# Peptides against a protein of PDB entry 7SFY: the designs that were tried, part 29

Target 1, 41 residues: chain A of PDB entry 7SFY
Amino acid sequence: ELFNLESRVEIEKSLTQMEDVLKALQMKLWEAESKLSFATC

## One batch from the design tools (peptide; made by RFdiffusion4, then SolubleMPNN)

Design b2_p15_2_s2
Fold by OpenDDE base, seed 4:
Structure b2_p15_2_s2 (fold): chain B 41 residues (1-41), chain C 41 residues (1-41), chain A 15 residues (1-15)
Amino acid sequence: as target 1 above (41 residues)
Amino acid sequence: as target 1 above (41 residues)
Amino acid sequence: LKQELDQLLEKLKSL
């Protein structure tokens, strides 16, 4: 595998995108769990 | 959106999988960049 | 560069 500047940039972009998605999913999970606690109490 | 136990479990599984993929990509990036430094010196 | 990646990894662990 020949790693070059283009490959590095692409991987970094993918990592950033995945981090953003993870954060978004965490926020959605927190919101959903928060709402569930109100429904059960 | 009705959030239930099944939905929570599914989201948590997805989050865990994405975290694992991110870690794997980070490791690959580090290895690739490490090898590149040796090739240029 | 390794330090930047290590920092990102620690950030991911804290999620």
Scores: peptide ipSAE 0.084, ipTM 0.533, DockQ to the pose 0.195; fails the geometry check
Fold by OpenDDE base, seed 3:
Structure b2_p15_2_s2 (fold): chain B 41 residues (1-41), chain C 41 residues (1-41), chain A 15 residues (1-15)
Amino acid sequence: as target 1 above (41 residues)
Amino acid sequence: as target 1 above (41 residues)
Amino acid sequence: LKQELDQLLEKLKSL
């Protein structure tokens, strides 16, 4: 395929969406870890 | 669900996979841009 | 949480 402005915009759009998913996943991990507690006797 | 080490490992595994895909996509973008040339008259 | 993670991974695969 010929690289053009439209293809660049589409790739950048996909990159942004992936970053959003990554951030969401990182936030979920953080939330899970923040709720983690160990029983202590 | 109870957060445990197994769930943490699984989440981190997924994060790593997403980062790998992001890097691959960024490399593809770079390659496409590196091949981009403009005809000049 | 696992189901939510799987949904995020499926969203990633759809890009």
Scores: peptide ipSAE 0.089, ipTM 0.529, DockQ to the pose 0.050
Fold by OpenDDE base, seed 1:
Structure b2_p15_2_s2 (fold): chain B 41 residues (1-41), chain C 41 residues (1-41), chain A 15 residues (1-15)
Amino acid sequence: as target 1 above (41 residues)
Amino acid sequence: as target 1 above (41 residues)
Amino acid sequence: LKQELDQLLEKLKSL
């Protein structure tokens, strides 16, 4: 396998994007749970 | 939008999977960089 | 839940 500077930059970019998605999903989970009604009746 | 317990569980599962992928990618990046030759000649 | 999410974020930041 050829690993070069360009490949490293692309991997780091992908990692940053995944971190952003994780943060967004955590925010959505928190927001959704805050809106959840526990009333069943 | 309907948020329920099932939706919460699925989101948490997805977050866990993404964290695992992030860790794997970081390990791959480190491993690849450790194999990188800095010699240009 | 918020505490669990914060813990996950801290794990991510420590990588």
Scores: peptide ipSAE 0.082, ipTM 0.528, DockQ to the pose 0.152
Fold by OpenDDE base, seed 5:
Structure b2_p15_2_s2 (fold): chain B 41 residues (1-41), chain C 41 residues (1-41), chain A 15 residues (1-15)
Amino acid sequence: as target 1 above (41 residues)
Amino acid sequence: as target 1 above (41 residues)
Amino acid sequence: LKQELDQLLEKLKSL
């Protein structure tokens, strides 16, 4: 495909979306780890 | 679902995969921009 | 979020 303004904007939009998902996964990992408890019995 | 070692490992694997895709998209953007030429006529 | 990752991977394949 020919690189133009439209394709550049779409790539940058996908990059931003990926960064947002990466942050969401990192937050979910933190939430899961914060709820983790070890057996005491 | 109960958070355990298996689910933690899977989340970290997904995070790593996303980081690799992010890098690939950034490289594709760079490649596209490096090939971009402006009209001269 | 797994589905979102799969969608991003699919977008990468289409570039």
Scores: peptide ipSAE 0.090, ipTM 0.526, DockQ to the pose 0.062

Design b2_p15_2_s3
Fold by OpenDDE base, seed 3:
Structure b2_p15_2_s3 (fold): chain B 41 residues (1-41), chain C 41 residues (1-41), chain A 15 residues (1-15)
Amino acid sequence: as target 1 above (41 residues)
Amino acid sequence: as target 1 above (41 residues)
Amino acid sequence: LEQQLQALQEKLKSL
């Protein structure tokens, strides 16, 4: 298969989606760890 | 810039690294949420 | 694309 403009655009879309998911997971992790840290018992 | 085999291999390496970090974050999130869910108060 | 890929790699290292 040729590595062409269509393949490059598809890979760039995948990278963007993965970056968005990484950010979402980092935020959710912070929220969960924060709630755990604030537990008073 | 030329769409060549070297550029493709470099992109594939980056995608693999991002996937590994995603999995690690998902596991840490599961652990944190699990600990929070098991809190008895 | 090389600059964009490098920026993603640097961001990945900071995680």
Scores: peptide ipSAE 0.094, ipTM 0.509, DockQ to the pose 0.047
Fold by OpenDDE base, seed 2:
Structure b2_p15_2_s3 (fold): chain B 41 residues (1-41), chain C 41 residues (1-41), chain A 15 residues (1-15)
Amino acid sequence: as target 1 above (41 residues)
Amino acid sequence: as target 1 above (41 residues)
Amino acid sequence: LEQQLQALQEKLKSL
C-alpha cells in the first residue's frame, strides 16, 4: 500500500473527527457531573 | 435522565475507547509518514 | 478504523 497525499488527508480527517467526538463525550461527562445536585441534609 | 455511577462509568469507558482509537490513528499516520522514502535525485 | 469511528459515533448518539 503506497502512502500518498490522499491517504494522508483521509487519515487526518479521521483524526479530526475522532477528536471532535472525544470532545463531545468530554462535554457530556462534564455537563452530567455539573448538573449533579447533592443531597442536602 | 438521572446521572448515576453506571452512567458515569459508561461515559468513561466510551472516552477511553475513543482515546485508544485516536492513538491507533495517530500511530498509523506516523508509520505511514516514517516509511515515506524521499525521491533521491 | 473508519468502522470503529462509526461505531463510536453511534455509541455517542445513544448516550
Scores: peptide ipSAE 0.105, ipTM 0.551, DockQ to the pose 0.058
Fold by OpenDDE base, seed 4:
Structure b2_p15_2_s3 (fold): chain B 41 residues (1-41), chain C 41 residues (1-41), chain A 15 residues (1-15)
Amino acid sequence: as target 1 above (41 residues)
Amino acid sequence: as target 1 above (41 residues)
Amino acid sequence: LEQQLQALQEKLKSL
């Protein structure tokens, strides 16, 4: 496996992109839950 | 938008899956960096 | 991994 600066930058870009998608998904979950009627009993 | 228990579970499954992929990507980055020769000058 | 990211992004869009 050849690892150089280009490979590192590309992997870090992918990591950042996945983090952004994860955050977006968490926000969608929060928004969806904000519309959920909760039952206690 | 209809949000119910099924929708919540599905979103949480996707979140968990994304976290797992993120961790895998971070591990791959670490492994790749472990093979990188660093230059100081 | 790029393919996995793409699949996850598509999954997110479908939710």
Scores: peptide ipSAE 0.109, ipTM 0.557, DockQ to the pose 0.058
Fold by OpenDDE base, seed 5:
Structure b2_p15_2_s3 (fold): chain B 41 residues (1-41), chain C 41 residues (1-41), chain A 15 residues (1-15)
Amino acid sequence: as target 1 above (41 residues)
Amino acid sequence: as target 1 above (41 residues)
Amino acid sequence: LEQQLQALQEKLKSL
C-alpha cells in the first residue's frame, strides 16, 4: 500500500482510540486499588 | 467485585497487552511515513 | 491491529 494522508489519519485515529482505552484501564485499576480493604492487625 | 491480588494481576496483564499493541501501531505509522514518496520539483 | 483493538476494548468491558 502507498502511504497517503488518509492512511496516516486512520492510524493516528486508531492510536488515539487505544490511548483512551489505556487510560480507562488505568483508571479502573486505580479505582479498584482505592477500594481495596486490608486486614487490620 | 472485591479487589484482590488476582484481579490486580489480571488488569495489569491487560494494560501490558494494550501497551504492546500501541507500540506496534506506532511502529507501523513510523514505517509508513518512512516509505512515503514525495513529488520532486 | 484493528481486530486487536476491538479485542482489547471487549476485554476492558469484561474486567
Scores: peptide ipSAE 0.106, ipTM 0.552, DockQ to the pose 0.059

Design b2_p15_2_s4
Fold by OpenDDE base, seed 4:
Structure b2_p15_2_s4 (fold): chain B 41 residues (1-41), chain C 41 residues (1-41), chain A 15 residues (1-15)
Amino acid sequence: as target 1 above (41 residues)
Amino acid sequence: as target 1 above (41 residues)
Amino acid sequence: LKKELEELQKKLQSL
């Protein structure tokens, strides 16, 4: 399949979707860490 | 499920996997753009 | 890569 403007747009859409997923996971990690209570001796 | 060190490691593994996919797509985009030959009049 | 993205999205939904 020849690279054209449409193919570029599709790849960029996929990149954006992955960035959104990455951000969501980063937020989940932050929330999990924020909720982590350390064992108090 | 309680957040513990294992859960953190699992989330971090997922983040790393997503970063790897993101990098792969970025490389694919770069390769596609680099291979794009413009119509020569 | 599309399949990998779908797998990651599924993984995100499981968190």
Scores: peptide ipSAE 0.080, ipTM 0.554, DockQ to the pose 0.059
Fold by OpenDDE base, seed 5:
Structure b2_p15_2_s4 (fold): chain B 41 residues (1-41), chain C 41 residues (1-41), chain A 15 residues (1-15)
Amino acid sequence: as target 1 above (41 residues)
Amino acid sequence: as target 1 above (41 residues)
Amino acid sequence: LKKELEELQKKLQSL
């Protein structure tokens, strides 16, 4: 396939979307770790 | 839900997978741009 | 948390 402006825009949109999901996952991990309670003995 | 080690591992695996795909997309973009030929006049 | 993770995984798979 010929690389053109449209293909570049599509890839950049996908990259942005992945970055947003990645940030959301990182935030969820941080929140979960921050709330982690240790087992009581 | 209680956050536990299993949930953390699942999130970390998803993060790693997303990071790998993100890097692959960035490489594809770079390769495509590097091969971009301009229209001949 | 499990449901939230599953939703995020679905978003990832849609890319």
Scores: peptide ipSAE 0.082, ipTM 0.554, DockQ to the pose 0.048
Fold by OpenDDE base, seed 3:
Structure b2_p15_2_s4 (fold): chain B 41 residues (1-41), chain C 41 residues (1-41), chain A 15 residues (1-15)
Amino acid sequence: as target 1 above (41 residues)
Amino acid sequence: as target 1 above (41 residues)
Amino acid sequence: LKKELEELQKKLQSL
């Protein structure tokens, strides 16, 4: 395959989308953990 | 929803998978860029 | 987000 600007842009766009999903999952984990509470004594 | 260890493990597993895909795309981008050559003068 | 991960993996395979 020939590397060109379009191919690079497409890869970078895919990377950005995955980073966004990764951030969303990290936020969901943070939200879940922030809601975690243990029984008070 | 109740936050439990299973939910956390599932989220962390998903995060790991996303990170692996992200790394694979970064490697593909690097490989493509490393193969990029310009015409020699 | 398992479905979204699968779609991203498909995109990776198409590159």
Scores: peptide ipSAE 0.082, ipTM 0.554, DockQ to the pose 0.057
Fold by OpenDDE base, seed 2:
Structure b2_p15_2_s4 (fold): chain B 41 residues (1-41), chain C 41 residues (1-41), chain A 15 residues (1-15)
Amino acid sequence: as target 1 above (41 residues)
Amino acid sequence: as target 1 above (41 residues)
Amino acid sequence: LKKELEELQKKLQSL
């Protein structure tokens, strides 16, 4: 498969989408942890 | 839904998977660009 | 939270 502009753009779009999902997961982890209730004596 | 160890581990596993795919895509982009043949005069 | 995680996993699989 020959590398061309179209294939580069497609890979870059996939990378951007992956990064967006990664950020969303990180935010969800942070939100979940922020909602954690600790035992109070 | 209460945050617990299981939910944290599940999110962290998903994050790791995302990062692995992201790295693979970045490597594929680099490999594709490295195979690019330039016009030689 | 579980449903939201599943949605994100589906987005990942679509790439």
Scores: peptide ipSAE 0.079, ipTM 0.555, DockQ to the pose 0.049

Design b2_p15_3_s1 (from b2_p15_3, 7 letters changed)
Fold by OpenDDE base, seed 5:
Structure b2_p15_3_s1 (fold): chain B 41 residues (1-41), chain C 41 residues (1-41), chain A 15 residues (1-15)
Amino acid sequence: as target 1 above (41 residues)
Amino acid sequence: as target 1 above (41 residues)
Amino acid sequence: LREQLEQLQEKLREL
């Protein structure tokens, strides 16, 4: 497969999309930990 | 949704899986950039 | 885990 501008743009889009999902999961984890801490106090 | 041990374990598994995919994409990007640099020299 | 994710995000922004 020739690496061209299209391939690069597609990879960059995929990386950005995954970063967004990781941020969302990180926030969910933080919220869950915060609620658990609150419920145990 | 009650955050329980099962929910935490599932989130941690998803995060690990996404990290592995991100590493794979970063490697593909690096390989592609390296080949492009070589082809333009 | 949080710190590792933040480091991964930073690496992605530097690409």
Scores: peptide ipSAE 0.117, ipTM 0.545, DockQ to the pose 0.408
Fold by OpenDDE base, seed 2:
Structure b2_p15_3_s1 (fold): chain B 41 residues (1-41), chain C 41 residues (1-41), chain A 15 residues (1-15)
Amino acid sequence: as target 1 above (41 residues)
Amino acid sequence: as target 1 above (41 residues)
Amino acid sequence: LREQLEQLQEKLREL
């Protein structure tokens, strides 16, 4: 496997996209848990 | 949207899977960069 | 890794 600059850029883009999705899911989880705690009280 | 315990568990599983893939990609990036630095010296 | 990424993307579309 030739690791060149293009391969690195593509991996970094994929990592960034995954981090963005992780943050979005964490926020959705927080919102859902917040609504659940509010609804159960 | 009904947020119940099943939905929370599924989100947490997805988050864990994403974290595992992130770590795997970070390790691959590190290995590739390590090989590149070694090959360029 | 590509297969794992594709599986994650598929699960993310279902969520």
Scores: peptide ipSAE 0.100, ipTM 0.539, DockQ to the pose 0.057
Fold by OpenDDE base, seed 4:
Formats: C-alpha cells, structure tokens, sequence
Structure b2_p15_3_s1 (fold): chain B 41 residues (1-41), chain C 41 residues (1-41), chain A 15 residues (1-15)
C-alpha cells in the first residue's frame, strides 16, 4: 500500500465526513427523543 | 415522522456502526502513518 | 443517512 500525503488527506476527509454524519444522526436522535418526551409528558 | 422504539433502536444501531467505522478508519490512519514513519526513518 | 453510512463503509473497504 502506497501511503503518501494524498492517501492521508483522503482518509482525513473520510473521517471528517463520518464525524459530520455522526453529528447529524446524534441531532436527529436528540430531536426525536425530545419530541417523544414532549408528547409523552 | 413516527418516532417509536424501533426507530430509536435503528438510529442507535446506525450510530454504533458509524463509530465502529470511525475507529477502524482511525486505526488504519495510525497504521499507515506508523508504516510511513518506519519506512522514512 | 443510511446511504451515506453505506458509502462511507464502502470507502473504508477501498482504502
């Protein structure tokens, strides 16, 4: 495997994208839980 | 949007999968960087 | 979001 600067940058970009999706999922979970708590209270 | 227990469980499963992939990517990055440092030292 | 996760998992396999 040729690990060079380009490969590193590509991995870091993928990691950033995953973190963004993870945050989006966490926000959706929080919104959903908030709505559920509001509706069941 | 019907947020119920099933939807919550599905989101949590997706989050867990993303965290696992994120860890795997971080490990691959570390391995690649370690190999690079070893090869360039 | 599922599709995005699947795409990211596929990218991981390609790296």
Amino acid sequence: as target 1 above (41 residues)
Amino acid sequence: as target 1 above (41 residues)
Amino acid sequence: LREQLEQLQEKLREL
Scores: peptide ipSAE 0.120, ipTM 0.552, DockQ to the pose 0.060
Fold by OpenDDE base, seed 3:
Structure b2_p15_3_s1 (fold): chain B 41 residues (1-41), chain C 41 residues (1-41), chain A 15 residues (1-15)
Amino acid sequence: as target 1 above (41 residues)
Amino acid sequence: as target 1 above (41 residues)
Amino acid sequence: LREQLEQLQEKLREL
């Protein structure tokens, strides 16, 4: 496949989507960690 | 849902998978860019 | 998010 502007834009779009999902996962992790309760003696 | 070690590990696994896919996309982009040919006059 | 990850992985295979 010849690299052209369309191929570049498509890959960049996919990268952006991955970054968005990664950020969403990071937020979910943070939220889960922030909700972590500790056992009380 | 109560946050526990299993939930944390699962989220971390998902994050790792996302990072791996992101790296694969970055490599594909690099490979595509490295194969970019320029018009010759 | 798992479904989104799977969709993105599939999209990667198509690139």
Scores: peptide ipSAE 0.117, ipTM 0.552, DockQ to the pose 0.060

Design b2_p15_3_s2 (from b2_p15_3, 10 letters changed)
Fold by OpenDDE base, seed 4:
Structure b2_p15_3_s2 (fold): chain B 41 residues (1-41), chain C 41 residues (1-41), chain A 15 residues (1-15)
Amino acid sequence: as target 1 above (41 residues)
Amino acid sequence: as target 1 above (41 residues)
Amino acid sequence: LKQQLEELQKKLQEL
Protein backbone atom coordinates (compact mmCIF):
# COMPACT_ATOMS: atom_id res chain seq x y z
CA GLU B 1 0.00 0.00 0.00
CA LEU B 2 1.29 3.47 -0.95
CA PHE B 3 0.72 6.73 0.94
CA ASN B 4 0.05 10.02 -0.78
CA LEU B 5 1.33 13.43 0.37
CA GLU B 6 -1.85 14.09 2.41
CA SER B 7 -1.45 10.89 4.50
CA ARG B 8 2.25 11.76 5.03
CA VAL B 9 1.44 15.29 6.24
CA GLU B 10 -1.23 13.92 8.64
CA ILE B 11 1.24 11.37 10.11
CA GLU B 12 3.95 14.05 10.49
CA LYS B 13 1.44 16.33 12.29
CA SER B 14 0.49 13.48 14.66
CA LEU B 15 4.18 12.70 15.35
CA THR B 16 4.87 16.40 16.07
CA GLN B 17 1.88 16.55 18.45
CA MET B 18 3.12 13.42 20.28
CA GLU B 19 6.60 14.97 20.58
CA ASP B 20 5.03 18.14 22.05
CA VAL B 21 3.07 16.04 24.60
CA LEU B 22 6.26 14.08 25.43
CA LYS B 23 8.10 17.39 26.07
CA ALA B 24 5.20 18.69 28.21
CA LEU B 25 5.20 15.46 30.29
CA GLN B 26 9.00 15.66 30.65
CA MET B 27 8.67 19.26 31.92
CA LYS B 28 5.90 18.28 34.40
CA LEU B 29 8.01 15.34 35.59
CA TRP B 30 11.02 17.65 36.06
CA GLU B 31 8.88 20.14 38.04
CA ALA B 32 7.43 17.36 40.25
CA GLU B 33 10.88 15.81 40.87
CA SER B 34 12.33 19.27 41.60
CA LYS B 35 9.60 19.97 44.20
CA LEU B 36 10.12 16.49 45.72
CA SER B 37 13.88 17.17 46.18
CA PHE B 38 13.00 20.26 48.29
CA ALA B 39 10.83 18.19 50.68
CA THR B 40 13.10 18.49 53.76
CA CYS B 41 10.75 16.16 55.71
CA GLU C 1 5.77 12.65 -3.07
CA LEU C 2 4.56 9.08 -2.33
CA PHE C 3 5.56 6.81 0.56
CA ASN C 4 6.04 3.07 0.11
CA LEU C 5 5.05 0.29 2.53
CA GLU C 6 8.48 0.39 4.23
CA SER C 7 8.15 4.09 5.14
CA ARG C 8 4.62 3.41 6.48
CA VAL C 9 5.81 0.51 8.67
CA GLU C 10 8.67 2.66 10.04
CA ILE C 11 6.26 5.50 10.91
CA GLU C 12 3.82 3.07 12.61
CA LYS C 13 6.69 1.60 14.65
CA SER C 14 7.81 5.12 15.67
CA LEU C 15 4.23 6.04 16.70
CA THR C 16 3.92 2.84 18.79
CA GLN C 17 7.27 3.55 20.46
CA MET C 18 6.20 7.14 21.25
CA GLU C 19 2.93 5.84 22.78
CA ASP C 20 4.94 3.47 25.00
CA VAL C 21 7.23 6.34 26.10
CA LEU C 22 4.16 8.54 26.79
CA LYS C 23 2.68 5.80 29.02
CA ALA C 24 6.01 5.38 30.85
CA LEU C 25 6.25 9.16 31.43
CA GLN C 26 2.63 9.24 32.69
CA MET C 27 3.45 6.46 35.19
CA LYS C 28 6.59 8.30 36.39
CA LEU C 29 4.63 11.56 36.70
CA TRP C 30 1.91 9.76 38.71
CA GLU C 31 4.56 8.28 41.04
CA ALA C 32 6.27 11.67 41.53
CA GLU C 33 2.95 13.50 42.14
CA SER C 34 1.84 10.74 44.55
CA LYS C 35 5.06 11.15 46.58
CA LEU C 36 4.67 14.95 46.53
CA SER C 37 1.10 14.74 47.94
CA PHE C 38 2.49 12.90 51.01
CA ALA C 39 4.96 15.73 51.75
CA THR C 40 3.27 17.02 54.95
CA CYS C 41 5.84 19.86 55.17
CA LEU A 1 -4.82 4.97 8.23
CA LYS A 2 -7.05 8.01 8.89
CA GLN A 3 -8.91 6.07 11.61
CA GLN A 4 -5.57 5.07 13.23
CA LEU A 5 -4.56 8.76 13.32
CA GLU A 6 -7.93 9.70 14.88
CA GLU A 7 -7.43 7.03 17.59
CA LEU A 8 -3.91 8.37 18.21
CA GLN A 9 -5.23 11.95 18.53
CA LYS A 10 -7.88 10.69 20.97
CA LYS A 11 -5.20 8.98 23.12
CA LEU A 12 -3.14 12.20 23.01
CA GLN A 13 -6.13 14.18 24.38
CA GLU A 14 -6.43 11.74 27.32
CA LEU A 15 -2.80 12.51 28.41
Scores: peptide ipSAE 0.076, ipTM 0.490, DockQ to the pose 0.054
Fold by OpenDDE base, seed 1:
Structure b2_p15_3_s2 (fold): chain B 41 residues (1-41), chain C 41 residues (1-41), chain A 15 residues (1-15)
Amino acid sequence: as target 1 above (41 residues)
Amino acid sequence: as target 1 above (41 residues)
Amino acid sequence: LKQQLEELQKKLQEL
């Protein structure tokens, strides 16, 4: 396929979507770790 | 769900996979832009 | 989130 403006825009949209999912996963990890209660016996 | 070691490892694996895909897309974008021939009329 | 990752991987295989 020839790299054109349409292909570029599609790749940039996919990159942005992946960055958003990465941020969401990082936030979930942080929230889960923050809520982790260590069993203090 | 309780956040446990298994959930943490699963999230970290997903994050790593997404980072690898992001890098691959960034490389593809760079290669495509590098190969872009401007129509010189 | 796992579904979103799988959907992204599918879209990437089409490029």
Scores: peptide ipSAE 0.080, ipTM 0.542, DockQ to the pose 0.058
Fold by OpenDDE base, seed 3:
Structure b2_p15_3_s2 (fold): chain B 41 residues (1-41), chain C 41 residues (1-41), chain A 15 residues (1-15)
Amino acid sequence: as target 1 above (41 residues)
Amino acid sequence: as target 1 above (41 residues)
Amino acid sequence: LKQQLEELQKKLQEL
């Protein structure tokens, strides 16, 4: 496979999708921790 | 689902796995860009 | 989310 602009764009799109999922997981973790803190106070 | 330590650990494991995949993608992108730079010089 | 991670991992194996 020749590394071309198309392959680069595809990798960058995949990276962005993973970052979005990471952010979603981080938000879920934060919400869960926030609820735990609220429930333990 | 009660947010407990087990759920937190599971989320953190998932986050770590995604971070590892992101790092692998970033390395692949860097290698591909490096090869492109080498091939264009 | 686990399913989304697995789908991402599959896409990565294709790269």
Scores: peptide ipSAE 0.082, ipTM 0.547, DockQ to the pose 0.058
Fold by OpenDDE base, seed 2:
Structure b2_p15_3_s2 (fold): chain B 41 residues (1-41), chain C 41 residues (1-41), chain A 15 residues (1-15)
Amino acid sequence: as target 1 above (41 residues)
Amino acid sequence: as target 1 above (41 residues)
Amino acid sequence: LKQQLEELQKKLQEL
């Protein structure tokens, strides 16, 4: 496999997309836990 | 949606899987860049 | 979100 500029850019885009989804999941977890705290207090 | 322990565990598993894939991508990028440096020096 | 994770895992396998 020849690693070229195109392959690098593709990997960097995939990394960014994964980081964005990871952040979205973390935020959803936090929101769900926050709502649970409000419902159980 | 009732956020329960099962939902929390499912989200945490998904987060862990994403972190593992993210690390694998980062390692592949680093390996590819390292090999490129060896090939261009 | 689960579908997005599966799609990203597929993209990793194509590299």
Scores: peptide ipSAE 0.083, ipTM 0.545, DockQ to the pose 0.059

Design b2_p15_3_s3 (from b2_p15_3, 8 letters changed)
Fold by OpenDDE base, seed 2:
Structure b2_p15_3_s3 (fold): chain B 41 residues (1-41), chain C 41 residues (1-41), chain A 15 residues (1-15)
Amino acid sequence: as target 1 above (41 residues)
Amino acid sequence: as target 1 above (41 residues)
Amino acid sequence: LKEQLEALQEKLKKL
């Protein structure tokens, strides 16, 4: 495939989507950890 | 769901996979840009 | 890569 404006824009959109999903995963990890109850005994 | 070691490990594995795909996309973008020929006229 | 992204999104939805 020849590099063109359309292919660049498509790759950039995919990158943005990946970053958004990565952020969502990181937030889920933080939320999961925040719900951790420690033994008080 | 309760946060436990299994859920933490699963989230971390997903994060790693996301980062690997993100790197692959970034490399593809760089490769595509590197193939760009500029008009020499 | 699009397929990989879709698979990751589906995995995230199950988390």
Scores: peptide ipSAE 0.090, ipTM 0.541, DockQ to the pose 0.059
Fold by OpenDDE base, seed 3:
Structure b2_p15_3_s3 (fold): chain B 41 residues (1-41), chain C 41 residues (1-41), chain A 15 residues (1-15)
Amino acid sequence: as target 1 above (41 residues)
Amino acid sequence: as target 1 above (41 residues)
Amino acid sequence: LKEQLEALQEKLKKL
């Protein structure tokens, strides 16, 4: 497969989507840890 | 839902898996860009 | 999120 602008855009889009999911998971972890901290206070 | 060690471990596992996929995507992008660089030289 | 991860992994296999 040739690397062209279309393939690059698709990879970048996939990377962005993965980063968004990672951020969502990190936020969920933060919320869970925040609730734990609150519950242990 | 209670934040417990099991839920934390599951979130951490999911985060690690996402990071591995991101790294794989980044490597694919690098390989594609490397091939482009080679083809344009 | 598990389904989203699986969908992204499947998308990766097609790249």
Scores: peptide ipSAE 0.098, ipTM 0.544, DockQ to the pose 0.058
Fold by OpenDDE base, seed 1:
Structure b2_p15_3_s3 (fold): chain B 41 residues (1-41), chain C 41 residues (1-41), chain A 15 residues (1-15)
Amino acid sequence: as target 1 above (41 residues)
Amino acid sequence: as target 1 above (41 residues)
Amino acid sequence: LKEQLEALQEKLKKL
Protein backbone atom coordinates (compact mmCIF):
# COMPACT_ATOMS: atom_id res chain seq x y z
CA GLU B 1 0.00 0.00 0.00
CA LEU B 2 1.25 3.47 -0.90
CA PHE B 3 0.91 6.23 1.66
CA ASN B 4 -0.30 9.34 -0.15
CA LEU B 5 -1.94 12.67 0.65
CA GLU B 6 -5.44 11.14 0.35
CA SER B 7 -4.66 8.40 2.93
CA ARG B 8 -3.13 10.97 5.32
CA VAL B 9 -6.15 13.29 5.05
CA GLU B 10 -8.57 10.37 5.65
CA ILE B 11 -6.65 9.21 8.78
CA GLU B 12 -6.51 12.79 10.16
CA LYS B 13 -10.26 13.19 9.52
CA SER B 14 -10.98 9.94 11.40
CA LEU B 15 -8.74 11.03 14.32
CA THR B 16 -10.57 14.36 14.56
CA GLN B 17 -13.99 12.63 14.52
CA MET B 18 -12.90 10.27 17.32
CA GLU B 19 -11.56 13.16 19.42
CA ASP B 20 -14.93 14.93 19.00
CA VAL B 21 -16.80 11.79 20.16
CA LEU B 22 -14.40 11.41 23.14
CA LYS B 23 -15.11 15.02 24.15
CA ALA B 24 -18.86 14.36 23.85
CA LEU B 25 -18.57 11.24 26.06
CA GLN B 26 -16.52 13.15 28.65
CA MET B 27 -19.15 15.91 28.73
CA LYS B 28 -21.96 13.34 29.13
CA LEU B 29 -20.07 11.68 32.00
CA TRP B 30 -19.51 15.06 33.70
CA GLU B 31 -23.18 16.05 33.28
CA ALA B 32 -24.39 12.67 34.57
CA GLU B 33 -22.08 12.86 37.61
CA SER B 34 -23.19 16.44 38.32
CA LYS B 35 -26.82 15.22 38.41
CA LEU B 36 -26.03 12.25 40.66
CA SER B 37 -27.83 12.52 43.98
CA PHE B 38 -26.73 10.51 47.00
CA ALA B 39 -29.21 8.90 49.34
CA THR B 40 -29.54 11.02 52.47
CA CYS B 41 -30.54 9.59 55.86
CA GLU C 1 -32.79 9.26 33.25
CA LEU C 2 -31.12 8.15 36.47
CA PHE C 3 -27.35 8.08 36.59
CA ASN C 4 -26.25 4.88 38.32
CA LEU C 5 -23.12 2.75 38.66
CA GLU C 6 -24.04 0.71 35.56
CA SER C 7 -24.32 3.84 33.36
CA ARG C 8 -21.00 5.16 34.71
CA VAL C 9 -19.19 1.87 34.06
CA GLU C 10 -20.60 1.70 30.51
CA ILE C 11 -19.49 5.29 29.70
CA GLU C 12 -15.99 4.64 31.12
CA LYS C 13 -15.76 1.43 29.06
CA SER C 14 -16.72 3.34 25.89
CA LEU C 15 -14.16 6.08 26.67
CA THR C 16 -11.40 3.49 27.15
CA GLN C 17 -12.30 1.74 23.88
CA MET C 18 -12.19 5.05 22.00
CA GLU C 19 -8.81 5.97 23.53
CA ASP C 20 -7.46 2.58 22.40
CA VAL C 21 -8.73 3.19 18.85
CA LEU C 22 -7.21 6.71 18.86
CA LYS C 23 -3.84 5.23 19.89
CA ALA C 24 -4.13 2.64 17.10
CA LEU C 25 -4.90 5.39 14.54
CA GLN C 26 -1.95 7.49 15.76
CA MET C 27 0.36 4.46 15.43
CA LYS C 28 -0.95 3.73 11.91
CA LEU C 29 -0.37 7.37 10.92
CA TRP C 30 3.18 7.28 12.33
CA GLU C 31 3.96 3.98 10.56
CA ALA C 32 2.51 5.24 7.27
CA GLU C 33 4.52 8.49 7.50
CA SER C 34 7.69 6.53 8.34
CA LYS C 35 7.18 4.48 5.14
CA LEU C 36 6.50 7.54 2.99
CA SER C 37 9.09 7.88 0.25
CA PHE C 38 9.65 11.17 -1.52
CA ALA C 39 10.23 11.37 -5.24
CA THR C 40 13.94 11.78 -5.88
CA CYS C 41 15.32 13.51 -8.98
CA LEU A 1 -22.49 7.50 20.98
CA LYS A 2 -22.10 3.70 21.07
CA GLU A 3 -23.19 3.57 17.43
CA GLN A 4 -20.71 6.35 16.58
CA LEU A 5 -17.89 4.40 18.27
CA GLU A 6 -18.84 1.23 16.36
CA ALA A 7 -18.97 3.18 13.07
CA LEU A 8 -15.51 4.68 13.76
CA GLN A 9 -14.08 1.24 14.61
CA GLU A 10 -15.49 -0.18 11.36
CA LYS A 11 -14.03 2.78 9.42
CA LEU A 12 -10.63 2.15 11.06
CA LYS A 13 -10.70 -1.51 9.95
CA LYS A 14 -11.01 -0.28 6.34
CA LEU A 15 -7.95 2.00 6.56
Scores: peptide ipSAE 0.100, ipTM 0.543, DockQ to the pose 0.060
Fold by OpenDDE base, seed 4:
Structure b2_p15_3_s3 (fold): chain B 41 residues (1-41), chain C 41 residues (1-41), chain A 15 residues (1-15)
Amino acid sequence: as target 1 above (41 residues)
Amino acid sequence: as target 1 above (41 residues)
Amino acid sequence: LKEQLEALQEKLKKL
């Protein structure tokens, strides 16, 4: 593969998409944890 | 959905997989950039 | 990597 500006832009787009999905997973984890009830004494 | 320990573990596994892919993309970008040649005068 | 991204996005939609 020849690295050019288009290839760079495409990789950066993929990185951004991964970061967005990662953030979405983190938010879902936080939301799920915030709804967790603990045993009480 | 009921959040339980299994659900948490599954979300954490997905987060880890996404972080691994993100790192792989970053490494590929670095490798591609390191091979880039510039125009000379 | 693109296929991996798509697979992870689809997995997220199911969580």
Scores: peptide ipSAE 0.092, ipTM 0.544, DockQ to the pose 0.059

